# Peptides against a protein of PDB entry 3OGK, part 96

Target 1, 307 residues: chain A of PDB entry 3OGK
Amino acid sequence: ATPDRLSRRFPNLRSLKLKGKPRAAMFNLIPENWGGYVTPWVTEISNNLRQLKSVHFRRMIVSDLDLDRLAKARADDLETLKLDKCSGFTTDGLLSIVTHCRKIKTLLMEESSFSEKDGKWLHELAQHNTSLEVLNFYMTEFAKISPKDLETIARNCRSLVSVKVGDFEILELVGFFKAAANLEEFCGGSLNEDIGMPEKYMNLVFPRKLCRLGLSYMGPNEMPILFPFAAQIRKLDLLYALLETEDHCTLIQKCPNLEVLETRNVIGDRGLEVLAQYCKQLKRLRIERGADEQGMEDEEGLVSQRG

## One batch from the design tools (peptide; made by RFdiffusion4, then SolubleMPNN)

Design b1_p17_4_s4 (from b1_p17_4 with N2S V8L P11E S15V)
Fold by OpenDDE base, seed 5:
Structure b1_p17_4_s4 (fold): chain B 307 residues (1-307), chain A 17 residues (1-17)
Amino acid sequence: as target 1 above (307 residues)
Amino acid sequence: SSLEELELYVEPESVRR
């Protein structure tokens, strides 16, 4: 399909998702000038798709100019922007989006690669947005954003239910967790083991409604922080956890209401047995081999969650 | 009712040329 055909065929389009080539490591394997630019599509959106409120770019090249054009064209009508595994933009582009789209509900840049100029975009979002429901910059590297801005967002956005972040030190997010009273999902952060302080994270308080969770670098020493609410966990992302087979068994036994598990092959046959025994509500299981793991093939089981 | 949601695969310009 070509951009110019969109408005003619679908004049009332409200949601558009554009996917580049489905390659796991596209930007590592393909030059940045591979030609999957969103520019012509953004032009079409800006000029002709005036009812569009949701835009999802996956594996596309997105420039700051593209984001600026989109932001100004859709303004407060834009409710969802997902830059999913995209590249080519800087934080200036993000700043334009949050400056002009004051009522955005979903902002995603998961696994996108970009140039970080400053943390102004998150600050601007914190200062003016009260509509945000989903914020996702999982598997990104932001060094210049402030956890205090994230806390402000949590305080001001009453409908905030899902937040996925990069490598924030979890202890810097204490204020965020306290403010995010309605948060149901959290992924990311960074747990940093301190041999001299084994209980470093034991006093961490999570939002009461939290049921979908993935803490990066969580090891067996940190795992107990989940135990007080393990029974309410429905989704668990252990892809970046540092748990061995027996640790998996321990945690799984405490999560009887688990519906989705994503983990590595370290779970092993033993972990799968425990999973089958204790997690009767399981809908989806994803097992990745892991970069340094051998001996088990990737397994992904999807059971229809659609009743 | 008219389609309100669309998902498309986009080919790179280099491939379309």
Scores: peptide ipSAE 0.371, ipTM 0.792, DockQ to the pose 0.036
Fold by OpenDDE base, seed 1:
Structure b1_p17_4_s4 (fold): chain B 307 residues (1-307), chain A 17 residues (1-17)
Amino acid sequence: as target 1 above (307 residues)
Amino acid sequence: SSLEELELYVEPESVRR
C-alpha cells in the first residue's frame, strides 16, 4: 500500500491504523530508529482523507511537523489520535494536537518516546476540552505536567472513562479521583512505601465505577487498598506491581469477576492454579517474563478451568 | 469503496514507493 493511492482506493475512510514492522527491542524502550516515517501518510490524510476521524500510529516515527499538519488539517473532526510506541516528536507536537483538535475523545501516547519541553499540552487540554473519554500516556515519563490539570480534565470531561498515566504520586491524584466520577479504568501512578507512614494510602478513595486497574509499584502493603472493591475488578495490570507469588494468590482470590490479567511470570504455577479456581470469568491472560528484563518473552491466552 | 476502517503494515520506502 502507498500513501498517495490511499484516498483514491478508500475515499470514505473514517479510521486509519498504520503499523510499523516489529523489531527486536528492549522492554519499554523504543529504539531511536523504531518504525517508519508517518510524513507521507500525514500528507495524504491532510490533503485527501476529509472524513478521517481516527488515526492510530503504531511503532512509527512522528515529528512535531507531522503532528502540526495533522492537527490543522483535521481540527475538531479528529476524535482519536493514538501514538502507540512512536518516537520522534516533542511535547510541542502534542500541544499542537490539543490546541487545534478541541473535540478529541481519545488521546494516546502509550510507550512512546519523546522529548518533554513543558507541560503546556496538558494544561491546554484541561482549559478547553470537554469531550475526552480516554487519556493514555501509560509507560511514559512526563515530569513537567501538573496533576491539577488532570483534575481539571476530569471535572470538565464527564465522559472520561479511562485514564492511564506515568509516575504521578498517587496521593497527588486524590483530587483527580474525586472529580473523575465516571472513571472505569486507571493505570499507572506511583505507590511509594513510607516506613514512617505505612498506611498513607489506606484512605484513598477511588471512583465508584473503577473496574480496570493497574497501580505501578503496588506492593503487598498497598494491595489491601483494592480489597473493598476487588469483587468489581474486571481487569488487572500487574506488570509493574511489586507482588510475589503469594501476593498474587491473595489478590486473585478476591477478584472473582476478573476477566483480564496482565502480569509477570512471578505469578507461578500456584498463582495460575488459584486463578483458574477463583476467576471463572477470565477471558485473557498475559504473562511476561519481567519488567526488569531487557528482552521480554510473553505469553497471551486463555486460562483453563482448574482440574 | 465503502470501507471505513483500515489497518495497514507500513512497508519500507523501497517497497512502497
Scores: peptide ipSAE 0.385, ipTM 0.787, DockQ to the pose 0.032
Fold by OpenDDE base, seed 4:
Structure b1_p17_4_s4 (fold): chain B 307 residues (1-307), chain A 17 residues (1-17)
Amino acid sequence: as target 1 above (307 residues)
Amino acid sequence: SSLEELELYVEPESVRR
């Protein structure tokens, strides 16, 4: 498909998803010279797709100029932008998006590679957006953004239901969790064990509707923070948790309403048995190879058990 | 066309004639 024919064939297009070439490995970045540029598509969107409100770029090269053009062309009509495993842009491009698209509902840059210049994009989003429902920069490396801006977003965006972040210290997100009253999904953060303060995280208060979560670096000492609401958990991302087999068993037993589990092979046969015994509503199970196994061949064994 | 949602696989520009 060519961009120039898109508007002619689909003049009323509202949602566009463009997929670039699959990565050979999850750890491989898209080369800057790969040639999967969004530029011609952004031109087509800007000129001819006037009803487009959702854009999803997956595994493509996206420049700041592309983002700026898209932002200005669609402005407040843009409701969804997903930069999924993309590369080639900086935080200036993100700033342009949030500056011009003030009614954006979904902003995703999960697993994207970018140059971080500053944290202004998140600050701008916090200062001007009240429409945000989904914010996802999971598995990204931001060092210059403020958890206070995230808190402001939660306070101002009452429809905010899903937030996935990088390595924020969880204690810095206390204000965010308090403000995010309607939050249903949270992934990321950073739990940091403190031998001198074993109860460091025990007083964390999570949003009351939280049912999908993945806390990075959660170990067995931190795991009990989930127990008060484990029965309402529907989805767990344990890929970056520091749980052993027995820890998995303990947690799974407390999550009878679990529908989706993503974890590592450390769950073992025992964990799978416990899962089968206690999680009767399970719909999807993803098991990845553990970090200790040198051969990260992503065998995505999606076992859909239709129970 | 009444199509409102589209998913496309994009070939690298170097391969585009």
Scores: peptide ipSAE 0.376, ipTM 0.795, DockQ to the pose 0.034
Fold by OpenDDE base, seed 3:
Structure b1_p17_4_s4 (fold): chain B 307 residues (1-307), chain A 17 residues (1-17)
Amino acid sequence: as target 1 above (307 residues)
Amino acid sequence: SSLEELELYVEPESVRR
């Protein structure tokens, strides 16, 4: 289908997902002219798709102007925006989205490449949004946003259930975790080893409903912070954890209700054996090659429920 | 069409429309 025919063919379209061509290297930045431009699609959305409330761009070029047009056209009708591995925009575009789409429930920019001008977009979101359910800027680099704004979002958005962030120091998110009473999923952050304070993370209090988790840079010394609620964990993202094979085994044994595991090949055959033995509810396993290893491929497998 | 959800693959373009 072409953009200009979309509204005529699908007058009641509520959700649109556009996928650009996959990049050659999954971990490399998307070149500015690699993917398709969203511009003609945004034009069609703005003019004719009056019922559209969910937009997902994957591996596409998105400009600030595109975001501004989309924001103004859909306004509070826009409930979901996913900029998945996109490029071409700045935080000004994000600011436009959160300024005009005050009822947005899902905002994702995971693995997107952008220019960061300031942290105003997150502040604006914190000041005006009470509808947010999912916030995801996982695997991004924001240096100018405030953890305090994230805390404010948690306090104001009662339905906030999933938050994935970049490299926030986990201790700066204490207030966020306290406020995010209904949070079920958290990924990202940064755990930093401190030789002078080996137990600096042991007193972290996580949301009571937390069951999907991925802490970046979590090593074996920090891993015990999960043990009190490990039996509650249903999904683990260990892609950015600093765990060796035996550490994986230790953690997996404590997660009998694990349904989804994402990790690196460091898990090894031994880890897989332990996984099979202790995680009878496992549904999905994703194993990626480490960045330091040869190859660009990852493996994903579906595992039948065994118990 | 009564279709409410659509997923499309988009070809790369060198220029914006």
Scores: peptide ipSAE 0.369, ipTM 0.790, DockQ to the pose 0.036

Design b1_p17_5_s1 (from b1_p17_5, 9 letters changed)
Fold by OpenDDE base, seed 4:
Structure b1_p17_5_s1 (fold): chain B 307 residues (1-307), chain A 17 residues (1-17)
Amino acid sequence: as target 1 above (307 residues)
Amino acid sequence: SLSPRERRQRRLDERLA
């Protein structure tokens, strides 16, 4: 499909999703005519798709100029922007988006690669947006953004329901969690073991409606922080947790309403048995093969074909 | 260069070791 053909057929299009080539084909040296650049699509959006409010680019090359053009063309009409596994932009492009699209509801950069110049984009978002419902920069590396801006966003955006972040120290997000009264989903952060302060996370207060959760680097010592609300958990992302098979069993037993589980094969056949026993509402199970398999000597720690 | 996912996996592996 070409951009011009799309606009001619659907001038009143409200939602567009574009997919680039699979990851294996995405090299830094991509020919200009490969079709992985969003530029021609952004041009078409700017000129001919005046009702477009939702844009999803997946595995595309996106420049700052592309983002700037999109931002200025759609302005407050843009409600959703998803840069899903994209590359080629900097935080200047993000700044343009949040500066011009002040009513954006969904902003996603999950697994995107970018150059971080500063944290101004998140600050600008915090200063001017009151519409945000979903913020997702999970599996990204922002080092220059402020947890205080995230807190400000939570205070100002009363419809904020889902936030996924990078490796923020979870204790820096205490103010955010307190402010995010309607938050239902949180993924990311960083739990960091401290032998001298084993209880440093026990006083974490999560939003009361939280039911979809994925805390990064959560080990068995931190896991008990979930127990007070484990019964209301509907989705768990344990892909980046530091839980062994037995830890999985312990947590799963406390989550009878679990609907979605994502984890590594460390759950093992035993963990799957426990899951089947206690989680009768389970709808989706994702098990990724992890590097920790190589260290497993017993069959119970591995998901086998028999299971 | 590693993808964000690959970098994150590496950090996980380092913590699991």
Scores: peptide ipSAE 0.523, ipTM 0.930, DockQ to the pose 0.635
Fold by OpenDDE base, seed 3:
Structure b1_p17_5_s1 (fold): chain B 307 residues (1-307), chain A 17 residues (1-17)
Amino acid sequence: as target 1 above (307 residues)
Amino acid sequence: SLSPRERRQRRLDERLA
């Protein structure tokens, strides 16, 4: 479909999702007519899609100019922007979005590649937004943003329910967790083992409504921090956890209300048996192959293809 | 250049090693 055909057919469109070509196709010289640039769509949105409140770009090239044009065109009418696995922009583009779209509810940059100039975009968001419900820059590398701004967002955005971040030290997010009273989902952070302080995370207090969780680099020593609220966990992302098969079994047994599990094949057939036994509400299971397969001496840690 | 996913996987692999 072309942008112009879309606007003519659906002038009252409220939500648009565009998918670019898979990454493997992006390594080739992008022909001039490559549908991977959002520019023609942003132009059409700006001119003809005046009711559009939700935009989702997946695997597309997005420039700062595109973001600036979109921001100014939709302003406070823009409720959702998802830059999913996109590239081509800098934090200046993000700054434009949060500056002009002060009522944005969902802002996602998950797995996007960008140039980081500064942390001003998050600071601006913290200073002016009170509408944010979902903030997601999971699997990104922001080095210049402040955990304090994240805390400010949590204090100001009462409807904030889902936050996914990069590799912030979890202890730097203590203030954020205390402020995020309505948070239901958290993903990311970084748990870093300290031989000199084995219990440094044991006093971590999570939001009371937290039920969807994915802590990065959580090992068996840190896993007990989940036990006080494990019964209320509905979604676990263990893709980047440092848990072995037995650790999976231990945790799963404590999560009888689990609905979604994402993990690596280290869960093994044993872990799957435990999952079936204890998690009767399970709706979705994602198992990825991990590099840890090469080191598994134990046959029990492999998911058999018989399923 | 590595994708964000590939970079994260490398960090995981480094911690698993």
Scores: peptide ipSAE 0.523, ipTM 0.930, DockQ to the pose 0.626
Fold by OpenDDE base, seed 5:
Structure b1_p17_5_s1 (fold): chain B 307 residues (1-307), chain A 17 residues (1-17)
Amino acid sequence: as target 1 above (307 residues)
Amino acid sequence: SLSPRERRQRRLDERLA
């Protein structure tokens, strides 16, 4: 399909998802000759798709100019922008989006590669947006954004339910968590072990509705902070947790309502047995091979490929 | 040995490649 054909056939299109590398896509929406650039699509959106409110680019090349054009063309009509594993833009492009699309509800840059110029985009979002429901820049590296802006967003966006971030020190997000009263999902942050202060995270207060969680670098010393609300956890992302097999077993036993688990092979056969025993509502299990586990001689930490 | 953060970054890079 070409952009022009799409607009001619569906002038009232509200949602568009484009995949640059259609490995398993039912429809190759992007011709091979386009190299995965969003530019022709953004042009078509700007000119002919006047009802488009949701845009999802996956594994595409997106320039700041593309984002600027999209932002200005759709303005407050744009409710969802997902830059999923995209590249080619800078934070200037993000700034344009949040400046012009003040009613955006979902903003995602998960696993995207970009050049960070400043933290203005998050500041602008904090200053003007009250509609945000989902903010996701998980698996990204922002060094110039402020946790205070995230707190402001939480205070101003009453419908904020899902936030996934990079490696913010979790203690810097105390104000955010306090403000994010309706937050159901949080992923990212950074728990940093301090030998001199082993209990530095024990007083961390999470939003009362939190049920989907993935804290980066959470070790067994920090894991107990989840215990007060473990029974309400429905999704756990442990891919970047620092938990051993026994730690997995301990945590899983406390999460009887777990529906989704993402972890590494360190869970082992023992962890899987515990999971089967205690998590009867489990719907999805993702196990990745960890690079750090290649050297573990302990049979308990290896998930046997039982066919 | 890579730090957890370095391992995360590597995995991210591998996914973006």
Scores: peptide ipSAE 0.398, ipTM 0.866, DockQ to the pose 0.118
Fold by OpenDDE base, seed 2:
Structure b1_p17_5_s1 (fold): chain B 307 residues (1-307), chain A 17 residues (1-17)
Amino acid sequence: as target 1 above (307 residues)
Amino acid sequence: SLSPRERRQRRLDERLA
């Protein structure tokens, strides 16, 4: 569809999701023009879609100018912005969004590629927003943002229920977890094994309502931190965990209310058997073929047709 | 250049090695 046709047909549109067409170049090589430009759509939104409160761009090219125009056009009426696997913008564009859209509830940049100039966008969000429910910059590389701003957001946004982040050291998020009293979902962070301090994470206190979890680089030494609340876990993302087959079995047995599991082939047939035995509420299972499974000779570490 | 997903997978692979 064209932007102009959309507005003529649906002038009262409240939610828009646009998907760029996948290209072969998105694998290993992402050229500047790998996606479609959002510019004509932002123009149409600004001029003719005055009730639009939710925007989702997937695999699109988004410039700072596009974000600035969108921010100023929708202002506090914008509740949701998802830049899903987008590219072409910098943190200046994000700053414009959070500056002008102070009542935004959902902000997502998951798997987006951008140029990071500073951490001002997160600071501005922390200083002025009290409405945020979902913050997601999972699988991004923000090096200039502060964990303290994330803590401030948690303190000020009482409806904050889902937060997904990049590779923050988990110990830097202690204050965030303490402040995020209503948090139900957390993904990302970084668990960093220390042979000299194997229990450095054992005293971590998670939000009481946490039930959807995906800790990055969690190994068997860190896994016990989940045991006190494993029975309330409903979703686990183990794609980026460092767990072997036996570790999977150990954890799964402690999660009888698990509904969604995402993991690698390392779970094996044994892990799938344990899953079937202990997780009767399971609704969705994703098993990804990881590079670590390539060349594994242990049949128990591989999912076969038996599982 | 690598996508964010590819970069993250690389970091995982490095830790698994």
Scores: peptide ipSAE 0.520, ipTM 0.930, DockQ to the pose 0.724

Design b1_p17_5_s2 (from b1_p17_5, 9 letters changed)
Fold by OpenDDE base, seed 4:
Structure b1_p17_5_s2 (fold): chain B 307 residues (1-307), chain A 17 residues (1-17)
Amino acid sequence: as target 1 above (307 residues)
Amino acid sequence: GPSPRERRMARLNERLA
């Protein structure tokens, strides 16, 4: 469908989701007229879709100008923006969104590629937003944003329930976790082993309602930080954990209410057996083949076709 | 260049090594 046809047919549209072609095609010399650019859609949104409150772009090319136009056109009426696996923008575009859309509830940039100029967008969000429910820049590479701004967001946004971040040192997020009293989901961060301080993470206090979790680089030494609330965990993302098969078994046994597990092939057949034994409420299992398959000499680390 | 996902997996592999 063309943008103009959409507005004519659905002038009262509240939610729009656009999907571009797979990323592999985005690296090819894509003609400018390719349906991968959001520009014509943003123009149509700005002019004709005056009730649109939710926008989801998946695998699209999005410029800063597109974001600026969208921000100004929808302003406080924009409740949801998802830039899912998008590219072509900078943090200036994000700044425009958070500056003009002060009542945004969901902001997602998961797996998007962008040029990072500064951390102003997160600071602006922290200074002015009180409506945020979902913040997700998981699997992004922000290096110029401040954990303090994330803490401010948690303090000001009482309905904040899901936060997914990049590789922040988890200890820098202590203030965030303390402030995020209603947080149910957290993914990302970075656990960094210190031989001189093996217990540096043991005193981490997580939000009381936390039940969906994916800590990056969590090893067996850090895993015990989950044990006090393991029984309330419903979703685990272990894709970026440093857990071996036995560590998976240990953790899974402590999570009887687990509904969703995402992990690598390192779980092995043994881990799957333990999962079946202890996690009777499991609804979804995702096993990704990791590059760690090449380093595991032990056949036990491979999920067989029997599992 | 590699996707954000591929870069993140590369960082994981560096820590697994």
Scores: peptide ipSAE 0.561, ipTM 0.938, DockQ to the pose 0.634
Fold by OpenDDE base, seed 3:
Structure b1_p17_5_s2 (fold): chain B 307 residues (1-307), chain A 17 residues (1-17)
Amino acid sequence: as target 1 above (307 residues)
Amino acid sequence: GPSPRERRMARLNERLA
């Protein structure tokens, strides 16, 4: 459908999700005019979709100008913005969104590619937003944002339930976790092994309601930090964990209420057997192929087609 | 260039090596 047809048919549209084509890297020959730009849709939103509260762009090209126009057009009526695997914007566009959309509840830019100019967008969000429920910049590379702003967001946004971040040192998030009393989901961070301080993470205190978790680079030495609340875990993202097959078995056995597991092929048939044995409430399993398959000499670590 | 996902997987692989 074209933007104009959508607005004519549904002038009271509250939620819009647009999906672009797979990234150009998969198709060396995608013409620039493939319709992957959000610009015509942002124009239509601005002019004709006056009740729109939720926008989800997936695999689209989004400029700072597009974000600025969207921000000004929807202002405090914008409750959800998801830039899912998008590209073409900078942190200036994000700054415009958080400056004008002060009541935004969901802000997602997971797996988006952007140019980082500064950390002002997160600071502005921290200073002015009290409505945020979901913040997700998972699998992004922000180097100029402050974990202190994340802590401020947690203090000010009482309804904050899900936060997914990039590679923050997890110890820098101690203040955030203390402030985020209602947090149910956390993904990202960075656990960095220190031979001189093997227990540096053992005193990490997580929010009491935390039940969906994905710590990046968590190895077997750090894994025990989950054991005190493993029984309440409903979702695990182990895609970026440094866990072997046996470590998976150990952790899964401690998570009887697990509903969702995301991991790599390293779980193996053995891990799947343990999962079937201990996780009777499992609803979704995602296994991704990783490069660690090349190092597994033992066939036991491979997921067979029988699973 | 590589996607954010591909870059993250590359960083993971560097730590697994």
Scores: peptide ipSAE 0.565, ipTM 0.939, DockQ to the pose 0.644
Fold by OpenDDE base, seed 1:
Structure b1_p17_5_s2 (fold): chain B 307 residues (1-307), chain A 17 residues (1-17)
Amino acid sequence: as target 1 above (307 residues)
Amino acid sequence: GPSPRERRMARLNERLA
């Protein structure tokens, strides 16, 4: 489909999702004409799609100029922007979005690659947005953003229900968790073991409604922090957890209401058996191959065709 | 270069080692 044909056919379009080419073709072999640039679509949105409130770009090239044009064209009418596995922009483009789209409810840049200039975009979002429901920069690498801005967002955005972040130290997010009273989903952060302070994270207080969780680098020593609310957990992302097979079994047994599990092959056949036994509401299971498979000497850590 | 996902997995592997 071409942009011009889209607007002609659907002038009242409210939601647009564009997908670029699959991964295998993306890295080294983006032929110039593969249609991966959002520019012609942003031009069409700006000119002809005046009711568009939701934009999802997946695996596309997005420039700062594209983001700036989109931001100015849609302004407060833009409720959702998802830059899913996109590239080509900087934090200046994000700044333009949050500056002009003050009523944005969903901002996602999960797995996107960008150049980080500063943390101004998150600060601007914190200063002016009260509408945010979903903020997701999971699996991104921000080093210049402030956890204080995230706390401010939580305080000001009463409808904030889902936040996914990069590698913030979890202790820096204590203020955020306290402010985010309606938060249902959290993914990311960083748990960092301290041999000299094994109880470092035991005093963490999570939002009362938290039921979808994916703490990065959570090991067996930190896992007990989930036990008080494990029965209310509906989704676990253990893809980046430091849990062995037995740790998976321990945690799964405590999550009888689990609906979605994402993990690595380290769960093993044993973990899958435990999952089947205790998690009768399971709807989705994702098992990803991790490099930890190469280090697993024990057959118990491998998912076979039996599971 | 590696994707953000690949880089994150690399960081995971460094912690598993």
Scores: peptide ipSAE 0.567, ipTM 0.940, DockQ to the pose 0.647; fails the geometry check
Fold by OpenDDE base, seed 2:
Structure b1_p17_5_s2 (fold): chain B 307 residues (1-307), chain A 17 residues (1-17)
Amino acid sequence: as target 1 above (307 residues)
Amino acid sequence: GPSPRERRMARLNERLA
């Protein structure tokens, strides 16, 4: 469908989701006339889709100019923006969004590739937004944003329920977790093992409602921090955990209410047996092949095709 | 260059090694 045909057919459209081509490497080879750029859609939104409150771009090219035009056109009417696996923008585009869309509830840029100029976008969001419910920049690389701004967001946004971040040191997020009283989902961070201080994470206090969790680089030494609330966990993301098969078995046995598990092939047939035994409410299982499979000579760490 | 996902997997592999 073309943008102009969409507006003529659905002038009162409130939610739009666009999907580009699956290969990111092809975006630079796609002429403007190929459906990879959001520009013609942003033009149409600005001119003709005046009731649009939710925008989801997946695998598309998005410029700072596109984001600026969208921000100014929709302003406080924009409730949701998802830049899912997008590219072509900088943090200036994000700054425009948070400056003009002060009532945004969902901001996602998961797996997007962008140029980072500064951390002003997160600071602006922290200073002016009180409506945020979902913030997701999982699998991104922000080096210039402050964990203190994340804490400020948690303090000011009482409806904040889901936060996914990049590789913040988890100890820098202690203030954030204390402020985020209604948080149900957290993903990302970075657990960094210290042989000289094995208990450095044992005093972490998580939000009381936390039930969907994915801590990056969590090993068997850090895993016990989950045990006090493991019975309330409904979703685990272990894709980036440093857990072996036996560690998976230990954790899964403590999570009888688990509904969603995402992990690597290291769970093995043994881990799947334990999962079937203890997690009777499981609805979704995702197993990815990790690069660790190339080194795993141990058959116990492999999921068989028969399992 | 590598995708954000590929870079994150690379960092994971460095820690598994």
Scores: peptide ipSAE 0.559, ipTM 0.938, DockQ to the pose 0.624

